# Designs tried in a protein design run: peptides against a protein of PDB entry 5ONS. Part 77

Target 1, 181 residues: chain A of PDB entry 5ONS
Amino acid sequence: MFKKFDEKENVSNCIQLKTSVIKGIKNQLIEQFPGIEPWLNQIMPKKDPVKIVRCHEHIEILTVNGELLFFRQREGPFYPTLRLLHKYPFILPHQQVDKGAIKFVLSGANIMCPGLTSPGAKLYPAAVDTIVAIMAEGKQHALCVGVMKMSAEDIEKVNKGIGIENIHYLNDGLWHMKTYK

## One batch from the design tools (peptide; made by RFdiffusion4, then SolubleMPNN)

Design b2_p17_8_s2 (from b2_p17_8, 6 letters changed)
Fold by OpenDDE base, seed 5:
Order: structure tokens, then sequence, then C-alpha cells
Structure b2_p17_8_s2 (fold): chain B 181 residues (1-181), chain A 17 residues (1-17)
């Protein structure tokens, strides 16, 4: 989603959200990520305005006090940014790729099944379309936010093709955006 | 507790260099 993303070239505008819209978004976030509910007030304090950075290709980034928190495309599901995920690593279920897959993930490539079934990888139960944090063998922090394109069960059984779609990865355009006010 | 899981990493980029 952000492989060729550049803040100067791909951001259209930024709008401040109305209170009613913010409430709706918070409810949606809690529905998507139930574990975030106790933390939502410190992530999105009531005193701080919530903004949406509108980007090309119908990408929207939810921000509070310049911090990039979540993003979505075409009003689909919200994804946490890696920066938020690094602070709250429990908001997504995890999958772990082996060391060999790291360089490919960091190039924006989708995660192939063998990278999830090989020694050093850890594949946990997850259904198709689940948003997941991609961890790496020997590393502490997630390098990617992805979406399961196959169930964990099917990844193990078939072990060919795209297991997880790469949505946002370390050092992509969104990562380099850092903040936006 | 979930609070124990909250992290403040210094530089994740360096972790993957």
Amino acid sequence: as target 1 above (181 residues)
Amino acid sequence: SPEDLIQNPENVEKEYE
C-alpha cells in the first residue's frame, strides 16, 4: 500500500473530524480490536483533536497530535501503523517469518507460505482476512502489518503461494512519514 | 497485564539493519 508512497506527492489534505465521527471511529476500532478498548483513551485522548490525512488511492490515515495511529483504504478496515503497534504490540495477533524472509518483506513483497512454515517461522491459528503483526525470527519488534490471504491451516497444508499480503512494512512510505500535523 | 506489554522502542530501524 505504501511502497511508492511519498508524503509530498501522495497526501491530498488533512481534515479535523467532528465529535460524532470520532465516536463512530472509536467504536469501530474497539470492534476490530477489542483489546485496545482500555487503552483507547490514552491513544486518542478526548482533549486532542482527531484528524484524517487524506491520501491518493483513497488512503486515509487517522492521526492524533501528529501521531499516525491507524490507516484504511476505501473505507475498509483500519490497520494500526507499525509505530503504534510497536507501542502496543498486543493489538494484533502475531505471525513470525524466518530470517530469510526478512529482506523480501522489507522490499514490500507478500509473504509466501514457505516463509511461514520453515524452521524459524511460527505460524499461529488465524482465519482468512485477519489483520496480523508480522514478526521475524530473532527480532523483537514487528516489521510488517499484513492480512491473512489463506488460513493458517491452509498455509500449512498447501504451503505454496501468498500466505499473507504485505500491507505496511518497516521503512515504507508510511513509516518514513513519521508524523503529520 | 497488558500494561506490561506496552513498549517504547528506541530505534526499530536499527534492529533490522
Scores: peptide ipSAE 0.551, ipTM 0.893, DockQ to the pose 0.885
Fold by OpenDDE base, seed 1:
Structure b2_p17_8_s2 (fold): chain B 181 residues (1-181), chain A 17 residues (1-17)
Amino acid sequence: as target 1 above (181 residues)
Amino acid sequence: SPEDLIQNPENVEKEYE
């Protein structure tokens, strides 16, 4: 989503959201990520305005005090940014790729099944379309936010093709955006 | 506890260099 993304070229505008809209978004976030509920007031304090950075290709980034928290495309599901996920690593279920897959993930490539079934990888139960944090063998922090294109069960059985779609990865355009006020 | 999982990493980029 952000392989060719550049803040100067791809950001259109920024709007401040109404309180009613914020409430709706918070409810949606809790629905998507139940584990975030106890922390949402900390992540999005009531006293702080919430903004949406509108980008090309129908990308929207939710921000509070300049921090990039969540994003979506074409009014689809919200994804946490890696920066938020690093602070709250439990808000997404995890999958772990082997060491050899790291360089490909960091180039924006989708995650192939063998990279999730090989020694060094860890594949946890997850349904298709689940948003997941991609961890890596020997690393502490997630390097990617992805979407299961196959269930974990099917990844193990088929073990061929795209297992997880790469949505947002370390050092992509969104990562380099850092903040936006 | 979930609170124990809250992190404030300094340089994740360095971890993947």
Scores: peptide ipSAE 0.548, ipTM 0.889, DockQ to the pose 0.918
Fold by OpenDDE base, seed 4:
Structure b2_p17_8_s2 (fold): chain B 181 residues (1-181), chain A 17 residues (1-17)
Amino acid sequence: as target 1 above (181 residues)
Amino acid sequence: SPEDLIQNPENVEKEYE
C-alpha cells in the first residue's frame, strides 16, 4: 500500500473529526481489536483532537497530536501503523517469518507460505482476512503489518503461494512519514 | 500482563540494519 508512497506527493488534505465520528471510529477499533479497549483512552485521549490525513488512492490515516495511529483504504478495515504496533505489540495477532524472508518483506513483497512454515518461522492459528503483525526470527519488533490471504491451517497444508499480503512494512513510505501536524 | 508489553522503542530501524 505504501511502497511508492511519498508524503509530499500523495497527501491531499487533513481534516479534524467531529466528536460523533470519533466515537464511531473508536467503537469500530474495539470491534476489530478487542485487546485495545483498555488502552484506547491512552492512545486517543478525549482532550486531544483526532484528525484524518487524506491521501491518494483513497487512503486515510488517523492521527492524534501528529502521531500516525491507524490507516485504512476505501473505508475498509483499519490497520495499526507499525509505530503504534511497536508501542502496543498485543494489538494484533502475530505471525513470524524466518530470517531469510526478512529482506523480501522489507522490499514490500508478499509473504509466501514457505517463509511461514520453514525452520525459524512460527505460524499461529488465524483465519483468512485476519490482520496480523509480522515478526521475524531473532528480532524483537514487528517489521510488517499484513493480511492473511490463507488460513494458518491452509498455509501449513498447501504450503504454496501467497500466505500473507504485505500491507505496511518497515521503511516504507508510511514509516518515513513519522508524524503529521 | 499486557501493560508489561507496552514499549517505547528508540530505533527499530537499527534492529533490521
Scores: peptide ipSAE 0.550, ipTM 0.894, DockQ to the pose 0.906
Fold by OpenDDE base, seed 2:
Structure b2_p17_8_s2 (fold): chain B 181 residues (1-181), chain A 17 residues (1-17)
Amino acid sequence: as target 1 above (181 residues)
Amino acid sequence: SPEDLIQNPENVEKEYE
């Protein structure tokens, strides 16, 4: 989603959201990420305005005090940014790729099944379309936010093809954006 | 624990250099 993204070239505008819209978004976030509920008031304090940065390709980034928190495309589901995920690593269920997959993930490549089933990888139960944090062998922090394109069960059984779609990864355009005020 | 906050995001970039 952000492989060729550049803040200067791909941001269209920024709008401040109405209270009612913010409430709806918060409810949606809790529905998508139940574990975030106790932390949401800390992440999105009521006293702070919530903004949407509108980008090309129908991408929207939810921000508070310039911090990039969540993003979506075409008003689909919200994804946490890696920066938020690093603060709250429990927001998403995890999957772990082996060491060999790291360079490919960091190039924006989708995650192939063998990278999730090989020694050094860890595959946890997850349904198709689940948004997941991608961890890596020998690393502490997530390097990618992805979406399961196969269930964990099918990844294990089939063990070929795209297991997880790469949505947002370390050092992509969104990562480099850092903040927006 | 998984609920512990990670304080320094700059360490992440270094981790993957």
Scores: peptide ipSAE 0.536, ipTM 0.882, DockQ to the pose 0.589

Design b2_p17_8_s3 (from b2_p17_8, 8 letters changed)
Fold by OpenDDE base, seed 1:
Structure b2_p17_8_s3 (fold): chain B 181 residues (1-181), chain A 17 residues (1-17)
Amino acid sequence: as target 1 above (181 residues)
Amino acid sequence: SPEDLIQNPENVEDEYL
């Protein structure tokens, strides 16, 4: 989503959201990520304005005090930014790729099944379309936010093709955006 | 607890150099 993204060229505008819209978004976030509910007041304090940074390709980034929290495309589901995920690593279920897959993930490549089934990888139960944090063998912090394109069961069974779609990865255009006010 | 996992890491990109 952000492989070719540049803040200066791909951001269109930024709008401040009304209270009613913020309430709706918070409810949606809790529905998507139930574990975030106890922390949402900390992540999105009531006193702080919530903004949407509108980008090309129908990308929207949810921000509070310049911090990039969540993003979505074409009114689809919200994804946490890696920066938020690093602060709250429990808000997504995890999958772990082996060391060999790291360089490919960091180039924006989708995660192939062998990178999730080989020694050093850890594959946890997850259904298709689940948004997941991609961890890496021997590393502490997530390097990617992805979406399961196959269930964990099918990844193990078929072990061929794209297991997880790479949505947002370390050092992509969104990562380099850092903050926005 | 989840609270124990909350952190504010710096230079995460350095893990992947």
Scores: peptide ipSAE 0.565, ipTM 0.907, DockQ to the pose 0.939
Fold by OpenDDE base, seed 3:
Structure b2_p17_8_s3 (fold): chain B 181 residues (1-181), chain A 17 residues (1-17)
Amino acid sequence: as target 1 above (181 residues)
Amino acid sequence: SPEDLIQNPENVEDEYL
C-alpha cells in the first residue's frame, strides 16, 4: 500500500473530524480490535482533536496530535500503523517469519507459506482475512502489518503460495512520514 | 499486566540494518 508512497506527492489534504464521527470510528476500532478497548482513551484522548489525512488511492490516515495511529483504504477495515503497533504490540495477533524472509518483507513482498512454516518461523492459529503483526526470527519488534490470505491451518497443509499479504512494512512511505499535524 | 507490554522504542529501523 505504501511502497511508492511519498508524503509530499501522495497527501491530498487533512480534515478535523466531528465528535460524532470520532465516536463511530472508536466503536469500529473496538469491534475490529477488542483488545484495544482499555487503551483507546489513552491512544485517542477525548480532549484531543482527531484528524484524517487524505491520500491518493483512497487512503486515509487517522491521526491525533500529529501521531499516525490507523489507516484504511476505500473505507475498508482499519489497520494500525507500525509505530502504534510498536507501542502496543498486543493489539494484533502475531505471526513470525524466518530470518530469510526478512529482506523480502522489507522490500514490500508478500509473505510466502514456506517463510511461515520453516524452523525459524512461528505460525499461530488465525483465520483468513485476519490482520496480523509480522514478527521476525531473532528480532524484537514487528516489521510488517499484514493480512492472512490463507488460514494458518491451510498455510501448514498447502505450504505453497502467498500466506500473508504485505500491507505496511518498516521503512515504507508511511513509516517515513513519522508525524503529521 | 497489559501495561507492562506498552513500549516506546527508539530507532526500530536499526534493528533491521
Scores: peptide ipSAE 0.568, ipTM 0.911, DockQ to the pose 0.903
Fold by OpenDDE base, seed 4:
Structure b2_p17_8_s3 (fold): chain B 181 residues (1-181), chain A 17 residues (1-17)
Amino acid sequence: as target 1 above (181 residues)
Amino acid sequence: SPEDLIQNPENVEDEYL
């Protein structure tokens, strides 16, 4: 989503959200990420305005005090930014790729099944379309936010093709954006 | 506890150099 993203060229505008819209988004976030509920008031304090940075290709980034928190495309599901995920690593279920897959993930490539089934990888139960944090062998922090394109069960059985779609990865255009006020 | 997992990491990029 952000492989060729540049803040100067791909941001269109920024809008401040109404209270009712914020309430709806918070409810959606809790529905998508139940574990975030106790922390949502800390992440999105009531006293602070919530803004949407509107980008090309129908991308929207949810921000509070300039911090980039979540994003979505075409009003689909919200994804946490890596920066938020690093602060709250439990808000997504995890998958772990092996050491050899790291360089490909960091180039924006989708995660192939062998990178999730090989020694050094860790594959946890997850249904297709689940948003997941991609961890890496020997590393502490997530390098990617992805979406399961196959269930964990099918990844193990078939072990061929795209297991997880790469949505947002370390050092992509969104990562380099850092903040927006 | 989940709160124990909350972090404010710096220089995450350095992990992947």
Scores: peptide ipSAE 0.562, ipTM 0.908, DockQ to the pose 0.916
Fold by OpenDDE base, seed 2:
Structure b2_p17_8_s3 (fold): chain B 181 residues (1-181), chain A 17 residues (1-17)
Amino acid sequence: as target 1 above (181 residues)
Amino acid sequence: SPEDLIQNPENVEDEYL
């Protein structure tokens, strides 16, 4: 989503959201990520305005006090940014790729099944379409936010093709935005 | 608990150099 993304070229505008819209978004976030509910008032304090940065390709980034928190495309589900995920690593279920997959993930490539079933990888139960944090062998923090294209069961069974779609990865265009006020 | 994992890490990029 952000492989060729550049803040200067791909950001269109920024709008401040109405209270009712913010409430709707918060409810959606809790529905998508139940574990975030106790922390949502800390992440999005009621006193602070919530903004949407509108980008090309129908990308929207949710921000509070300049911090990039969540993003979506074409009115789809919200994804946490890696920066938020690093603070609250439990927001998403995890999957772990082996060491050899790291360089490909960091180039924006999708995660192939063998990278999730090989020695050094860890595959946890997850349904298709689940948004997941991609961890890496020997590393502490997530390098990617992805979406399961196959269930964990099918990844293990079939062990061929795209297991997880790469949505947002370390050092992509979104990562390099850092903040937006 | 998951809450114990809350942190504000610096230099995450350095893990993947």
Scores: peptide ipSAE 0.567, ipTM 0.909, DockQ to the pose 0.857

Design b2_p17_8_s4 (from b2_p17_8, 8 letters changed)
Fold by OpenDDE base, seed 4:
Structure b2_p17_8_s4 (fold): chain B 181 residues (1-181), chain A 17 residues (1-17)
Amino acid sequence: as target 1 above (181 residues)
Amino acid sequence: SPEDLIQNPENVEEEYK
């Protein structure tokens, strides 16, 4: 989603959200990520305005005090940014790729099944379309936010093709955006 | 606990260099 993203070229405008809209978004976030509920007031304090940065290709980034928290495309599901995920690593279920897959993930490539089933990888139960944090062998912090294109069960059984779609990865255009005020 | 997992990492980029 952000492989060729550039803040100067791809950001259109920024709007401040009304209270009612913020409430709806918070409810949606809790529905998508139940584990975030106890922390949502810390992540999105009531006293702080919530803004949406509108980008090309119908991308919207949710921000508070300049911090990029979540993003979505075409009013689909929200994804946490890697920066938020690094602070709250429990927001998403995890999958772990092996060491050899790291360079491909960091190039924006989708995660192939062998990278999730090989020695050094760890594959946890997850249904298709689940948003997941991609961890890496020998590393502490997630390098990617992805979406399961196959269930964990099917990845193990079939072990061919795209297991997880790469949505947002370390050092992509969104990562380099850092903050927006 | 989840609270123990909350972090504020400074140099994640260095982890993957």
Scores: peptide ipSAE 0.577, ipTM 0.906, DockQ to the pose 0.906
Fold by OpenDDE base, seed 2:
Structure b2_p17_8_s4 (fold): chain B 181 residues (1-181), chain A 17 residues (1-17)
Amino acid sequence: as target 1 above (181 residues)
Amino acid sequence: SPEDLIQNPENVEEEYK
C-alpha cells in the first residue's frame, strides 16, 4: 500500500473529524481490535482533535496530535501503523517469519507460506482476512502489518503461495512519514 | 500485565539494518 508512497506527493488534504464521527471510528476500532479498548482513551484522548489525512489511492490516515495511528483504504478496515503497534504490540495477533524472509518483507513482498512454516518461523492460529503483526526470527519488534490470505491451518497444509499479504512494512512510505500536523 | 507490554522503542530501524 505504501511502497511508492511519499508524503509530499501523495497527501491530498487533512480534515478534522466531528465528534460523532470520532465516536463511530472508536467503536469500529474496538470491534476490530478488542484488546485496544482499555487503551483507546490513552491513544485517542477526548481532549485531542482527531484528524484524517487523505491520500492518493483512497488512503486515509487517522492522526491525533500529529501521531499516525491507523490507516485504511477505500473506507475498508482500519490497520494500525507500525509505530502504534510498536507501542501496543498486543493490538494485533502475531505471526513470525524466519530470518530469510526479512529482506523480502522489507522490500514490500507478500509473505510466502514457507516463510511461515520453516524453522525459525512461528505460525499461530488465525482465520483468513485477519490483520496480523508480522514478527521476525531473532527480532523484538514487528516489521510489517499484514492480512492473512490463507488460514494458518491452510498455510501449514498447503505450504506454498501467498500466506500473508504485505500491507505496511518497516521503512515504507508510511513509516517515513513519521508525523503529520 | 498488559501494561508491561506497552513500549516506546527508539531504534526499530536499527534492529533491522
Scores: peptide ipSAE 0.578, ipTM 0.905, DockQ to the pose 0.899
Fold by OpenDDE base, seed 5:
Structure b2_p17_8_s4 (fold): chain B 181 residues (1-181), chain A 17 residues (1-17)
Amino acid sequence: as target 1 above (181 residues)
Amino acid sequence: SPEDLIQNPENVEEEYK
């Protein structure tokens, strides 16, 4: 989603959201990520305005006090940014790729099944379309936010093709955006 | 608890260099 993303070239505008819209978004976030509910007030304090950075290709980034928190495309599901995920690593279920897959993930490539079934990888139960944090063998922090394109069960059985779609990865355009006010 | 999992990493980029 952000492989060729550049803040100067791909951001259209930024709008401040109304209270009613913010409430709706918070409810949606809790529905998507139930574990975030106790933390939502410190992530999105009531005193701080919530903004949406509108980007090309119908990408929207939810921000509070310049911090990039969540993003979505075409009003689909919200994804946490890696920066938020690093602070709150429990908000997504995890999958772990082996060391060999790291360089490919960091190039924006989708995660192939063998990278999830090989020694050093850890594949946990997850259904198709689940948003997941991609961890790496020998590393502490997530390098990617992805979406399961196959169930964990099917990844193990078929072990070919795209297991997880790469949505946002370390050092992509969104990562380099850092903040926006 | 989830609170115990909250982190504030400084150099994740360096972790993957």
Scores: peptide ipSAE 0.581, ipTM 0.907, DockQ to the pose 0.880
Fold by OpenDDE base, seed 1:
Structure b2_p17_8_s4 (fold): chain B 181 residues (1-181), chain A 17 residues (1-17)
Amino acid sequence: as target 1 above (181 residues)
Amino acid sequence: SPEDLIQNPENVEEEYK
């Protein structure tokens, strides 16, 4: 989503959201990520305005005090940014790729099944379309936010093709955006 | 507890160099 994303070229505008819209978004976030509920008030304090950075290709980034928190495309599901996920690593279920897959993930490539079933990888139960944090063998922090294109069960059985779609990865255009006020 | 998992990493980029 952000492989060739550049803040100067791809950001259109920024708008401040109404309180009613914010409440709706918070409810949606809790629905998508139940584990975030106890933390949502400190992530998005009531006293702080919430803004949407509108980008090309129908990308929207949710921000509070300049921090990029969540994003979506074409009014689809919200994804946490890696920066938020690093602070709250438990808000997404995890998958772990082997060491050899790291360089490909960091190039924006989708995650192939063998990279999730090989020694060094860890594949946890997850349904298709689940948004997941991609961890890596020997690393502490997530390098990617992805979407299961196959269930964990099917990844193990088929073990061929795209297992997880790469949505947002370390050092992509969104990562380099850092903040936006 | 989830609270124990809250982090503030300094340089994740360096971790993946």
Scores: peptide ipSAE 0.576, ipTM 0.900, DockQ to the pose 0.903

## One batch from the design tools (peptide; made by RFdiffusion4, then SolubleMPNN)

Design b2_p18_1_s1 (from b2_p18_1, 10 letters changed)
Fold by OpenDDE base, seed 3:
Structure b2_p18_1_s1 (fold): chain B 181 residues (1-181), chain A 18 residues (1-18)
Amino acid sequence: as target 1 above (181 residues)
Amino acid sequence: DKLEEEHKEAIEKYFESL
């Protein structure tokens, strides 16, 4: 999603959200990520304005005090930014790739099934379309936010093709954006 | 912010370990 993203070229505008809209978004976030509810007041304090940074290709980034929190495309599901996920690693279910997959993930490549079934990888139960944090063997921080293209069960059984779509990864255009004030 | 500094350091170490 952010492979060729540049803040200067791909951001269209920024809008401060009304209170009613913020309430709706918070409810959506809790529905998507139930574990985030106790932390939402810390992540999105009531006193702080919430803004949407509108980008090309129907991408929207949710920000508070310049911090990039979540993003979505075409008004679909929200994804946490890696920066937020690093602070709250539990808000997504995890999948783990082996050390050999790191370079490919960091190039923006989708994660193939063998990379999730190999020694050093850990495949956890997850349904198709689940948003997941991609962890790497021996690493503390997620290197990618992805979407299950197959269920964990099917990944293990079929063991070929795209298992997880790479949505956002370390050092992509969104990562380099850092803040927006 | 201390948390921000810790995060930056952790990420820097992450990339150095690649």
Scores: peptide ipSAE 0.059, ipTM 0.702, DockQ to the pose 0.072
Fold by OpenDDE base, seed 1:
Structure b2_p18_1_s1 (fold): chain B 181 residues (1-181), chain A 18 residues (1-18)
Amino acid sequence: as target 1 above (181 residues)
Amino acid sequence: DKLEEEHKEAIEKYFESL
């Protein structure tokens, strides 16, 4: 999603959200990520304005005090930014790739099934279309936010093709954006 | 802040280890 993304070229505008809209978004976030509810007031304090940074390709980034928290495309599901995920790693269910897959993921490549079934990888139960945090063997921080394109069960059985779609990865255009005020 | 600096260093080490 952010492989060719550049803040200077791909951001269109930024709008401050109405209270009612913020409430709706918070409810949506809790629905998507139930574990975030106890932390949401810390992540999005009521006293702080919430903004949407509108980007090309129908991408929207949710921000508070310049911090990039979540993003979505075409008003689909919200994804946490890696920066937020690093602070709250429990927001997403995890999958772990082996060491050999790391450089491919960091180039924006989708995660192939063998990278999830090999020694050093860890594959946890997850349905198709589940948004997941991609961890790497021997690494502390998530390197990617992805979407299951096969169920964990099918990844194990078929073990060929794209298991997880790469949505956002370390050092992509969104990562380099850092803040927006 | 301290947490952000630790995070930054961790990410730098992450890339250095590749």
Scores: peptide ipSAE 0.171, ipTM 0.797, DockQ to the pose 0.065
Fold by OpenDDE base, seed 5:
Structure b2_p18_1_s1 (fold): chain B 181 residues (1-181), chain A 18 residues (1-18)
Amino acid sequence: as target 1 above (181 residues)
Amino acid sequence: DKLEEEHKEAIEKYFESL
């Protein structure tokens, strides 16, 4: 989603949201990520304005005090940014790739099934279309936010093809954006 | 702040270890 993304070239505008819209978004976030509810007032304090950065290709980034929190495309599901995920690792269920997969993930490549079933990888139960944090063997911080294209069960059984779609990864265009005020 | 600095350092070490 952000492989060729640049803040100066791909941001269209920024809007400050009304309180009613913010409430709706918070409810959506809790629905998607139930575990975030106790933390949401810390992540999105009531006193702080919430903004949407509108980007090309129908991408929207939710921000508070310049911090990039979540993003979505074409009013689809919200994804946490890696920067938010690093602060709150529990927002997403995890999958772990082996050390050898790191360089490919950081190039924007999708995660193939063998990279999730190999020694050093850890595959946890997850249904198709689940948004997941991609962890790497021996690393503390998630390197990618992805979407399950196969269930964990099918990844293990079939063990070929795209297991997880790469949506957002370390050093992509969104990562380099850092803040937007 | 301190947390951001620690995070930055951790990420830098992450890339150095690739």
Scores: peptide ipSAE 0.172, ipTM 0.791, DockQ to the pose 0.067
Fold by OpenDDE base, seed 2:
Structure b2_p18_1_s1 (fold): chain B 181 residues (1-181), chain A 18 residues (1-18)
Amino acid sequence: as target 1 above (181 residues)
Amino acid sequence: DKLEEEHKEAIEKYFESL
């Protein structure tokens, strides 16, 4: 989603959201990520305005005090930014790729099944279309936010093809934005 | 591609520094 993304080229505008819209978004976030509920007031304090940075390709980034929190495309599901995920790693279920997959993930490549089933990888139960944090062997921080294209069960059984779609990864265009006010 | 490999290595080192 952000492989060739550049803030200067791809950001269109920024709008401040109405209270009712914010409430709706918060409810959606809790529905998507139930574990976030106790933390949501910390992540999105009521006293702070919530903004959406609108980008090309119908990408929207939810921000509070300039911090990039979540993003979506075409009003689909929200994804946490890696920066938020690093602070709250429990927001997403995890999958772990082996060391060999790291360089490919960081180039924006989709994650192939063998990178999730090989020694050094860890595959946890997850259904198709689940948004997941991609961890790496020997690393503490997520390097990617992805979407399961196969269930964990099928990844293990079939063990070929795309297991997880790469959506957002370290050092992509979104990562480089860091802050937007 | 040498340039691509150098870029990947740089990103890996960056990630390790986190």
Scores: peptide ipSAE 0.044, ipTM 0.596, DockQ to the pose 0.025

